# Peptides against a protein of PDB entry 8YVU: the designs that were tried, part 18

Target 1, 39 residues: chain A of PDB entry 8YVU
Amino acid sequence: PQLCYILDAILFLYGIVLTLLYCRLKIQVRKAAITSYEK
Target 2, 160 residues: chain B of PDB entry 8YVU
Amino acid sequence: TWLTVLKKEQEFLGVTQILTAMICLCFGTVVCSVLDISHIEGDIFSSFKAGYPFWGAIFFSISGMLSIISERRNATYLVRGSLGANTASSIAGGTGITILIINLKKSLAYIHIHSCQKFFETKCFMASFSTEIVVMMLFLTILGLGSAVSLTICGAGEEL

## One batch from the design tools (peptide; aimed at target 1 T19 R30)

Design b2_p13_3_s1 (made by RFdiffusion4, then SolubleMPNN; from b2_p13_3, 10 letters changed)
Fold by OpenDDE base, seed 1:
Structure b2_p13_3_s1 (fold): chain B 39 residues (1-39), chain C 160 residues (1-160), chain D 39 residues (1-39), chain A 13 residues (1-13)
Amino acid sequence: as target 1 above (39 residues)
Amino acid sequence: as target 2 above (160 residues)
Amino acid sequence: as target 1 above (39 residues)
Amino acid sequence: LKLLEKLLELIES
């Protein structure tokens, strides 16, 4: 049981980090798309 | 295009918030249906006794709905309303997390005090089940708070 | 115990999906950068 | 459902 909860915590943290990275990357893609459109 | 992309992000965050709220509400309803919290000795389900799954789900649902409506109509008053709702939802989420952490601590303390070696003992089973539910609710609350904060930041950026 | 394992499975699936999406976005950013450099 | 479809379209783009 304890190992399961630890795994949950790790996976949850990983999910949060990936979500943040995904958001940042999405912003970068949008900026790149705008720059490409203006050229 | 940039506005369209931002709108899609806001809608996604709103849907995520609504989904999180619905899951929290479902868990709350299931727990209330299966367990009579009023007859449970101790503070194992303190978060449920406080009604957090219900009011928390309502706040998150309202925030998500307002965010979606604000994105669709692009009205200034709706943007302000959504920002307010998201802020309120963020506060509610923070409060909920605090309550859940307290409940988790109490549940863990209960398990330690009773030295639960046998899982099939009614008290130990209830404490373990409560701990699992609280952990799940905590995760959902954190996700909801994250979505609410993200929507708040997006809304604040649009107002500036 | 069973709920913990179910949560682990959901979080794991979520992590995999986010990782795939992140990889796709990263590829898009790289393609956009290459296109911008060639112009 | 419509939002989910839009999200899927965004992912595929």
Scores: peptide ipSAE 0.472, ipTM 0.808, DockQ to the pose 0.160
OpenDDE base, seeds 2, 3, 4, 5: peptide ipSAE 0.466, 0.449, 0.461, 0.472; ipTM 0.804, 0.793, 0.798, 0.801

Design b2_p13_3_s2 (made by RFdiffusion4, then SolubleMPNN; from b2_p13_3, 10 letters changed)
Fold by OpenDDE base, seed 2:
Structure b2_p13_3_s2 (fold): chain B 39 residues (1-39), chain C 160 residues (1-160), chain D 39 residues (1-39), chain A 13 residues (1-13)
Amino acid sequence: as target 1 above (39 residues)
Amino acid sequence: as target 2 above (160 residues)
Amino acid sequence: as target 1 above (39 residues)
Amino acid sequence: LDILELLLKLIES
């Protein structure tokens, strides 16, 4: 049971980090698309 | 800049693979130190008897290290070596997942047969602990396999 | 205890899905950058 | 420490 909670914490943290990275990457894609449209 | 981003992502995947390997090795070492697997009756620790946490961790560690070195030196021969290591690591990961699934099935069957309502019994405690460790190892193995496959695809894309 | 294992499974699946989406987004960014460079 | 620096650089990029 305690190991399960530790695993939950690690997976939760990993999910948060991936979500932040995904958001940053999505913003980069949007910026690249805008720059390409202006050219 | 894009190549730099790709390089950083590959290095991150390599670091993740090394970390996964180290965690697997640590868990294997702890289990071997706390429990004498060779003297435990039954097939509860069949994955540990097969030595998967050790050789699997070594394969993932080597693959991750080669990936990081390949990205840092930017040499064609290292890229090919990293691709080969990642492919080997992916195969090892798949084999490990199969072994862990078999061990998990045996552990679950053991719990059901003994009707472990009281977790304080030695046999039930060992079965529960084994199940938890196997599940954790399975998750780590899947993560390692995912990173190895991702690195393999990235390496193959660079060679084309 | 069963709830903890279910949570682990959900978080693990979420992590895998996010990783795949991140990879797809990365490929899209790469294609956009190549197209912008060729223009 | 090098791994940590790499992780921090990855997060910042």
Scores: peptide ipSAE 0.515, ipTM 0.813, DockQ to the pose 0.189
OpenDDE base, seeds 1, 3, 4, 5: peptide ipSAE 0.509, 0.508, 0.469, 0.502; ipTM 0.802, 0.810, 0.802, 0.802; seed 3 fails the geometry check

Design b2_p13_3_s3 (made by RFdiffusion4, then SolubleMPNN; from b2_p13_3, 10 letters changed)
Fold by OpenDDE base, seed 1:
Order: sequence, then structure tokens, then C-alpha cells
Structure b2_p13_3_s3 (fold): chain B 39 residues (1-39), chain C 160 residues (1-160), chain D 39 residues (1-39), chain A 13 residues (1-13)
Amino acid sequence: as target 1 above (39 residues)
Amino acid sequence: as target 2 above (160 residues)
Amino acid sequence: as target 1 above (39 residues)
Amino acid sequence: LSILEELLKLIES
């Protein structure tokens, strides 16, 4: 049970980090798309 | 730039694979040190009895190391070797997942047979612990397999 | 205890999905950057 | 961590 909760914490942290990275990358894609459209 | 990005991704995947392997080895070692698996009744720890944490971790470690070396040296023979190792690791990972799923089913069946409502019973505790360890190992194995497959695809793309 | 395992499975699946999405998004960023550079 | 940092730098570029 304790190991399960530890794993949950690690996976949760990993999910948060990935979400943040995904959001940053999505913003970059949008910026790149806008720049490409203006050209 | 594209090649550089792929190389960095390959290195990251290799590191992830090595890390996964190390974690599997650590868990295997801890379980072997804390529990006398040889005297445990039933097939609850069948994956441990088969030595999966050990050989699986070794395969993943070798695959990850070869991937990193292949990326760093940028040699064609190393790329082929890495592809072979990653493929072998993927197969090993798939086999390991199968074994772990079987072990998980046995552990769950054991819990149901004994109607484990109380955690303090030795048998129920062992079954629960086994289930937890098997689940963790399963997740790690899936991660390792994912990394190995990704590295294989990247390496195959480089050869084409 | 059972909830912990379910949570682990959900978080793990979420992690895999996010990783795939991140990879796809990264490829899109690269394609957009190349298109922007050629213009 | 170093690989992650390099990856982040690459993404930011």
C-alpha cells in the first residue's frame, strides 16, 4: 500500500511535468504557425 | 538540426531505459533481500523465481547503454548493434510483461481465494506486497519497452 | 488499496498519452520551424 | 538532468 502511494506520487509528478512541457510546446507551435502564416 | 534532436531524444530514451533497468534491479534486490522467495508457497512470486527483475533489467541496461554509445560515437556498426539490442530488449520486455501479468493474475486469485480482508495476515500481506511489486515492475517494464521500441524506430529511420 | 492501483493505472496511461502527444507536438514544431525558415 | 536541460534549450531555440 505504501509503495503504491509512492508510485502514485511519482506518476503524478511526472504527469504534471509532462503537462507543463506539453503546454510550452503547444505555445511554441502556435507561435510558429502564426509566424508562418504572416509570411 | 533534425538529426541532433533525434540524437538527443535517443540519448534521453537510453538514459530512461537504463534508469528503468536500475530501478528494476534495485527492486529485485530489495525483494530478494527482504523475502525468502524460495520458501514462499504458491506462484505469487513466479516472476521473481524466474529471475525476471534481474535478466530483464540486464537486457534493458545493455540496450540503453548500446543506444547511448551508438548516439555518442555515431558509427554505423553501433547503430546496427543498438537496433539489435533494442529489438531484443523489446522482445524481452514483452515477455516480461506477459510473465508479470500472469503473476498479477495469480496474486489476485490468491487474494480472492483467501478472502483477504485483513492486511495483517501473513498470507494476505505477502499477496498484497507481491501484487504491488508486480504492478510496479509491470509499469517499469512497459516504460522500458516503450523506450526500446522508440529507440528501435529511431534507429531504423536512421538506417533508411 | 484498490483505489491506489486504479490511480496508478490511470496516471500511467495519462503519462503515456502525454508522452505521445508531446512527441507529436514536437514534430509539428519542427515542421513549422522548417516551413518558416524556407519562407 | 543535463540531458533534460539541453532538451529544454533545444525546444526554446
Scores: peptide ipSAE 0.487, ipTM 0.805, DockQ to the pose 0.149
OpenDDE base, seeds 2, 3, 4, 5: peptide ipSAE 0.490, 0.495, 0.471, 0.479; ipTM 0.801, 0.802, 0.802, 0.802; seeds 2, 3, 4 fail the geometry check

Design b2_p13_3_s4 (made by RFdiffusion4, then SolubleMPNN; from b2_p13_3, 10 letters changed)
Fold by OpenDDE base, seed 1:
Structure b2_p13_3_s4 (fold): chain B 39 residues (1-39), chain C 160 residues (1-160), chain D 39 residues (1-39), chain A 13 residues (1-13)
Amino acid sequence: as target 1 above (39 residues)
Amino acid sequence: as target 2 above (160 residues)
Amino acid sequence: as target 1 above (39 residues)
Amino acid sequence: LDVLQKLLELIES
């Protein structure tokens, strides 16, 4: 059971990091789309 | 720019493979040190008996290292070598996943047969521990396979 | 303990999906950058 | 370590 909780913690951290990266990338895509529309 | 980004991705995937391999080796070593698998009755540790943590980790490590070296040196001969190693690692990963799934099924069946209501009993504890270790190894193997396949696709794209 | 394993499975699936989405988004950003460079 | 550092820099960008 302790190993399961450790794995949960690692996966949870990984999910948070990926979510943050995804959000940043999504913002970059939106900025690129706006720049392309203004040209 | 695209080549540079792809190179960075290959390096990342290579590092991920090496890390996965190291974790698998560590788990294998710990299990071998703590448990005498040869004396355990049944097929609870079939993946360990097959030596998957060892050869699988070696394949992933070699694939990751070759990918990193190929990216750093930017030599054509290394690209082919990396592609071959990644392909081999992907095959090894798939085989490992299959073995781990079989082991997991056997472990779950063992737990079900013994009706493990008392977790602290030796047999139930060993079966539960084996199941947990196999699940962890399965997750690591899936991650390693994903990285190896990604590197293979990237390498194939560079050859075109 | 069973809840822990279920959580592990959900988090693992979430991690895989996010990784795929991140890769797709990264490819889109790269395509946008190439299109901007060709203009 | 250099690759990891570059990856961290890429994440920050």
Scores: peptide ipSAE 0.472, ipTM 0.800, DockQ to the pose 0.159
OpenDDE base, seeds 2, 3, 4, 5: peptide ipSAE 0.498, 0.497, 0.471, 0.466; ipTM 0.810, 0.809, 0.805, 0.798; seeds 2, 3 fail the geometry check

Design b2_p13_4 (made by RFdiffusion4)
Pose (drawn by RFdiffusion4):
Structure b2_p13_4 (pose): chain A 39 residues (1-39), chain B 160 residues (1-160), chain C 29 residues (1-29), chain P 13 residues (1-13)
Amino acid sequence: as target 1 above (39 residues)
Amino acid sequence: as target 2 above (160 residues)
Amino acid sequence: CYILDAILFLYGIVLTLLYCRLKIQVRKA
Amino acid sequence: LFVFFVILLLLIS
C-alpha cells in the first residue's frame, strides 16, 4: 500500500543482473573471437 | 576441475569488483553531500559515519584493476599483489558486512518502537530511506564479497 | 514518478529480447 | 549504473 520505490527496489536488481550479464557475454565473445582468429 | 574453471573465468570477477567500487562512490558522495551526517536525532547513519563507502571504494577498485590486468599482462610481481589485494578486500568486506548488520539492527530498533506507526511519511522518511539504501548496499556488498573470496581462493592454487 | 518508473519498466523487456537474439545468433555462429 | 556499464564495456574492449 506504499508503492513506487518498493516496486522500484527490484528494478535495481534487474539492472545489476543485466549489467553483469552483458559484461560476461562481451568477455566470452572476445575470448571466442581471439581463439577463432588465431588460425 | 574447479581450479581450471575458476582460472579460465577470472576477469569477470574483476568486472564485478570494479562495478561495486564504482557504484559505492556514487552512493557515498550523495549521502555524505545532501545532508550532514552528525545531526541525526535517531543517529541512523552508522555506516556512512564510519567511512565504509569511502573505506572500500578505492580498495575494491585496486583489487579489481589488479585482477583485470593480471590476465591482460602477466607481470612478474603483479601476481603476488593480486592475492594480497584480494584477501585484504575479503577482510574489508567481512568488516563491512557486520557494520552494515549493526546498522540494520539500530535502524530497525529506531523504526520499531513507537517512532512511526505503519510505513513512513509521518515523521521519519529518512529512516526508511536509509534503511532501504543500506539494505541495497548490503546485498551489493554480499555480491561483491562472494566474487572477491572466489578470486582469492582461485588465485593461489599452488604453494605460496 | 510512477509513470516515470513505468517508462523504464519496459526498457528491460526489449533489452532482454535483444540479449536473447544476440545469444541465439552467437550460438549459430 | 548505465554510465558505469558503458565505461565497463569500453574497458573490456

Design b2_p13_4_s1 (made by RFdiffusion4, then SolubleMPNN; from b2_p13_4, 8 letters changed)
Fold by OpenDDE base, seed 2:
Structure b2_p13_4_s1 (fold): chain B 39 residues (1-39), chain C 160 residues (1-160), chain D 39 residues (1-39), chain A 13 residues (1-13)
Amino acid sequence: as target 1 above (39 residues)
Amino acid sequence: as target 2 above (160 residues)
Amino acid sequence: as target 1 above (39 residues)
Amino acid sequence: LLSILEQLLSLIE
């Protein structure tokens, strides 16, 4: 049972990090699209 | 720039693969240090007897390191080498998942046969502990396989 | 204990889906960058 | 390993 909680903590942290990276990447795609449209 | 972002993402995947491999090695070494697998009756630790945590972790570590080196040096030969290593790691990961699933089935069958009503019994505790470790290794192996496949696709895209 | 295993499964699935979405988004960023460079 | 960790940290920041 303790190992299960440790795994949950690791997976939760991994999920948060991936979500933040995904959001940053999405913002970058939007900025690139805007810059491409202005040219 | 976009290229810098892409390199950072690939490096992140490589580091994730290395970390996964290191965690698998740590689990393998801890299990070997705490439990003498040779003295354990039954096939509860069949995946450990096969040495999967060790050789699988080595393959993932090599693949991750090669991916990071390939990204840093930006050499065509290193990219091909990284693709080859990632492919090999993907195959190893798939084989490892199969072995872990078989081990998980055996451990679950053992728990069911011995009717583990008392968790504190030595046999039931060992079976439950083995099951938990096998599940953790299975998840880590799937994550490692995902990272290796992602790196392979990214590398293939750069070669085209 | 059962809830812990269910949470592990959900977090694991979430991690896989986010990884796939991140890869797709990365490919889109690459395509946008190439298109911007050709203009 | 430390340089990789610093790069990862810089990616998060």
Scores: peptide ipSAE 0.504, ipTM 0.821, DockQ to the pose 0.167
OpenDDE base, seeds 1, 3, 4, 5: peptide ipSAE 0.491, 0.470, 0.499, 0.487; ipTM 0.813, 0.810, 0.819, 0.812; seed 1 fails the geometry check

Design b2_p13_4_s2 (made by RFdiffusion4, then SolubleMPNN; from b2_p13_4, 8 letters changed)
Fold by OpenDDE base, seed 5:
Structure b2_p13_4_s2 (fold): chain B 39 residues (1-39), chain C 160 residues (1-160), chain D 39 residues (1-39), chain A 13 residues (1-13)
Amino acid sequence: as target 1 above (39 residues)
Amino acid sequence: as target 2 above (160 residues)
Amino acid sequence: as target 1 above (39 residues)
Amino acid sequence: LLEILKKLLELID
């Protein structure tokens, strides 16, 4: 049972990191799309 | 630039592989040091008997390291080497997942057969512990495989 | 204990989905970058 | 590995 909670913590951290990276990447895509539209 | 972001992502995947490998190795060593697997009845630790935590961890670690080095140096030969290592790691990860699934099935079957109502019984405790460790290793292996596959795809894309 | 395993499953699924979305977004960024470079 | 992790964390921040 305690090991399960440790795994949850690791997976949770991984999910947060991926979410942050995804958000950053999404912002970059939006910026690139706006720049391409203005050209 | 987008290239810099991609490079960072590849390095992150490599680090994730190395971290996963280290965790698997740590669990393997702890289990081997605390428990005498050879004296445990049944095949609840078949994955450990096969040495998966060790060789799997090594493959993932090498793959991750090569990926990081390849991205940093931007050398063609390193890219190819990383691609090969990642492919090997992916295969190893797949094999490891298979072994872990088999081990998990055996452990679950053991728990069901003995109808473990008393957690403090040695057999039930070992089976439960094995199941938990195998599940953790399975998750870690899947994460490592995902990173290895991602790196392999990136490397293949660079070669094309 | 059962809740912990359920949480593990949810987090695992979330991780897989995020990984796939991240890969797709990465491909989109690459395509956008190539298109912007050709212009 | 720790240095790489630290650099990655710095880049994320």
Scores: peptide ipSAE 0.497, ipTM 0.821, DockQ to the pose 0.179
OpenDDE base, seeds 1, 2, 3, 4: peptide ipSAE 0.462, 0.502, 0.446, 0.464; ipTM 0.807, 0.822, 0.794, 0.805; seed 2 fails the geometry check

Design b2_p13_4_s3 (made by RFdiffusion4, then SolubleMPNN; from b2_p13_4, 8 letters changed)
Fold by OpenDDE base, seed 2:
Structure b2_p13_4_s3 (fold): chain B 39 residues (1-39), chain C 160 residues (1-160), chain D 39 residues (1-39), chain A 13 residues (1-13)
Amino acid sequence: as target 1 above (39 residues)
Amino acid sequence: as target 2 above (160 residues)
Amino acid sequence: as target 1 above (39 residues)
Amino acid sequence: LLSILDQLLSLIE
């Protein structure tokens, strides 16, 4: 049971980090699209 | 456009916040339906006694809904309202996390004091169940807080 | 214990989906960068 | 995502 909770915490943290990275990447894609449109 | 992109992100965050709130509410409702917390000895369900699943879910739901509506209508008054709601939701989330941590500590202390060797003992089962529910609610609250903070930052950026 | 395992499964699935989406987005960024360089 | 959002909003309304 304790191992399960630890795993939950790790997976949750991983999910948060991935979400943040995804958001950053999405912003970068959008910035790249805007710069390409202005050229 | 950049604005369209931000709107999509805000909508997504709002939906995530609403979903998180709904899940928290569902968990709270299920726990309240299955267990009469008022008759449970101890503070293993202190977060439920405090009504956090209910008011926390409401705050997050309102914040998410306002964020979505603000994003769709692109009205200045709605943006301000959403910002206010997101700020309130962030505060509520922080408070909820604190309550959940306290509840978790109490639940863990209860488990340690009673030396729960037999999982099937009613008291130990209840403490374990409470701990599991509290952990789930904590995760959901953190997600909700993250969304609320993100929406708050976006809203603040629009006001500047 | 059962709830913990269910949560683990959900979080794991979420992590996989996010990873796939992140990879797709990263590929899109790279494609956009290449197209901007060729112009 | 937009379709999911619309469905969720439709459930709330």
Scores: peptide ipSAE 0.503, ipTM 0.816, DockQ to the pose 0.119
OpenDDE base, seeds 1, 3, 4, 5: peptide ipSAE 0.493, 0.476, 0.504, 0.484; ipTM 0.810, 0.810, 0.828, 0.807; seeds 1, 4 fail the geometry check

Design b2_p13_4_s4 (made by RFdiffusion4, then SolubleMPNN; from b2_p13_4, 8 letters changed)
Fold by OpenDDE base, seed 2:
Structure b2_p13_4_s4 (fold): chain B 39 residues (1-39), chain C 160 residues (1-160), chain D 39 residues (1-39), chain A 13 residues (1-13)
Amino acid sequence: as target 1 above (39 residues)
Amino acid sequence: as target 2 above (160 residues)
Amino acid sequence: as target 1 above (39 residues)
Amino acid sequence: LLSILQKLLELID
């Protein structure tokens, strides 16, 4: 049971980090699309 | 800038792979130190008897290190080497997942047969602990396989 | 204890899905950058 | 390894 909670914490942290990275990447895609449209 | 971002992402995947390998190695070492697997009756620790945490961790560690070195030196021969190492690591990961699934099935069957309602019994405690460790190792192996496959695809894309 | 294992499975699946989505987004960014460079 | 960790931290920031 304790190991299960530790694993949950690690997976939760990993999910948060991936979500932040995904958001940043999405913003980069949007910026690239805007720059391409203005040219 | 885009190449730099891709390089950083590949390095991140490599570090993640090395970290996964180290965690697997640590768990294997702890289990071997706390429990005498050779004297435990039954096939509860069959994955450990097969030595998967050790050789699997080594393969993932080597693959991650080669990936990081390849990205740093930006040499064609290192890229090919990293691709080969990642492919080998992916195969090892798949084999490890198969072994862990078999071990998990045996552990679950053992728990079911003994009707472990009281977790304080030695046999039930060991079976439960084995199941937890196997599940953790399975998750780590899948994460390592995912990173290795991702690095392989990135490396293949760079060669084309 | 069963709830903890279910949570682990859900978090693990979420992590895999996010990783795949991140990879797809990365490929899209790469294609956009190549197209912008060729113009 | 420390350089890689610093790069990872820069990516997170």
Scores: peptide ipSAE 0.485, ipTM 0.813, DockQ to the pose 0.152
OpenDDE base, seeds 1, 3, 4, 5: peptide ipSAE 0.471, 0.491, 0.475, 0.468; ipTM 0.799, 0.813, 0.807, 0.801; seeds 3, 4 fail the geometry check

Design b2_p13_5 (made by RFdiffusion4)
Pose (drawn by RFdiffusion4):
Structure b2_p13_5 (pose): chain A 39 residues (1-39), chain B 160 residues (1-160), chain C 29 residues (1-29), chain P 13 residues (1-13)
Amino acid sequence: as target 1 above (39 residues)
Amino acid sequence: as target 2 above (160 residues)
Amino acid sequence: CYILDAILFLYGIVLTLLYCRLKIQVRKA
Amino acid sequence: SSTLLLVFFMALF
């Protein structure tokens, strides 16, 4: 009954999860590009 | 096979350490700049007053930088420094967890007994705001500490 | 406030959709 | 340096 930031609290978790998943994907793709471009 | 997986997956832990260090500064500067932290009737601030946002800001940052540079550049003396920075950051997080827990204990002791019936917007909006902020910091610090301890136990993997 | 929260509430849907598309594309690669 | 820039962008997000 006192909404706004209570609903906005899970959005911070959503942002953290996405900002970490993108970093992990970028590092993984960079490693895959390095391993595939060597030969 | 846990050691190989932890070794090959290393610099993301430094990414999340540097993300914790960078997000800790923003909260710490905003909270310590918007209003004085020594004239609170309920003495709600028990973590920002102890320097915790500025106690592990350039502390987690250096551990994250060392861990990122470790795979980028295999320096002779950088490997030794990375383990020390990881274990010092583990101790700093261990302390930060308990100080944040006693901050939650005091904030709940303030809001629990006759200070404000039901939710906020009666007399102590700052008390609920500080409680939510400290809860978010505690969760983020737990996330950071878990990766710091995982990197500390992955980095040695050998005698000395 | 509430509407401001709603405007950034669907940004996550599109962001996760593009993230899944990138994942499927990289899996094909 | 690219990893640091990515972390900086993600922190801004």

Design b2_p13_5_s1 (made by RFdiffusion4, then SolubleMPNN; from b2_p13_5, 8 letters changed)
Fold by OpenDDE base, seed 4:
Structure b2_p13_5_s1 (fold): chain B 39 residues (1-39), chain C 160 residues (1-160), chain D 39 residues (1-39), chain A 13 residues (1-13)
Amino acid sequence: as target 1 above (39 residues)
Amino acid sequence: as target 2 above (160 residues)
Amino acid sequence: as target 1 above (39 residues)
Amino acid sequence: DEILKLVEEMAKL
């Protein structure tokens, strides 16, 4: 049971990191799309 | 830019593989140190008896290291080597998943057959613990496989 | 303990979905960059 | 930290 909670914590942190990375990537894509539209 | 992005993701994937491998090794060694799996009756720890945490971790570690080295040196021969290693790691991961699923089924069957209503019974506790560890190993193996497959696809794309 | 396993499953699925979305987004960024380079 | 720096470098490109 304690090990399960540790896994939950790891997966949660991983999910947060991936979410942040995804958000950053999405912002980059949007910036690239805007730049391509202005050209 | 794209090559750099690919490289950075390859490095990230490689690091993820190494980390996964290290975690698998740590879990394997801890479990082997704390529990004498050889004395545990049944096939609850069949994945551990098969040595999956060890050889799987080695394959993932090698794949991750090769991926990182390939990315850093940007040499065509290293890319091919990394592709081969990642392919091998993907196969190893798939095999590991299969073994872990079989182990999980056996563990669940054991719990069901013995009607483990009392968690504090030694056998039921061990079966439950095994199930937890197997699930963790399964998740880690899936992550490792995902990274290895991703690296394989990236490497194949660079060869084309 | 059962709740912990359920949480693990949810977090795992979330991680897989995020990974797939991240891969798709990355591929889209790649396609956009290739298209911009060919122009 | 290195991954974050790497991501930041990627964002600057």
Scores: peptide ipSAE 0.501, ipTM 0.816, DockQ to the pose 0.085
OpenDDE base, seeds 1, 2, 3, 5: peptide ipSAE 0.481, 0.469, 0.460, 0.488; ipTM 0.804, 0.804, 0.802, 0.806

Design b2_p13_5_s2 (made by RFdiffusion4, then SolubleMPNN; from b2_p13_5, 10 letters changed)
Fold by OpenDDE base, seed 4:
Structure b2_p13_5_s2 (fold): chain B 39 residues (1-39), chain C 160 residues (1-160), chain D 39 residues (1-39), chain A 13 residues (1-13)
Amino acid sequence: as target 1 above (39 residues)
Amino acid sequence: as target 2 above (160 residues)
Amino acid sequence: as target 1 above (39 residues)
Amino acid sequence: DEILELVRKAVAL
């Protein structure tokens, strides 16, 4: 049971990090799309 | 610039593989040291009995190291070597996932058959612990496989 | 303990989905950069 | 940390 909670914490942290990275990447895609539209 | 980004991605994937391998090895060694898996009845620790934490960790470590070396030296022969190692690691990862899934099914079946309502029973505790460890190992193996496959695709793209 | 395992499954599934989405987004960024380089 | 910094630079560009 304690190991399960540790795993939950690791997975939760991983999910947060991936979400932040995904958001950053999404912003990059949007910026690239805007620059391509202006050209 | 894209090649540099791909190289950085390869390094990250290689490091991820090495870390995954090290974690798997550490878990395997700790479980083997704390628990006499050979004396545990049933197939609850079938993945450990199969030696997956050991050979899987070796394959992922080799793949990760070769990927890092390939990225650093940027030599064609190292790229091919890394591609081969990543392919082998992908196969090993797939096999590991299969073994872990089988172990999970057996562990869950054991818990269900024995109606493990009391987790403090030795057998039920071991089955629960095995399930937790196998889930962790499965997650790490999936991450390792994902990195190995990604590196394989990147390496194949560089050869074309 | 059962709730912990359910949470693990949900977080794991979320992690897989985010990883796939991140890979897709990364491919899109790469495609956008290639198209911008060819122009 | 270096990878994170590189990702940050890549996002900033």
Scores: peptide ipSAE 0.490, ipTM 0.811, DockQ to the pose 0.086
OpenDDE base, seeds 1, 2, 3, 5: peptide ipSAE 0.482, 0.488, 0.453, 0.479; ipTM 0.802, 0.808, 0.792, 0.803; seed 1 fails the geometry check

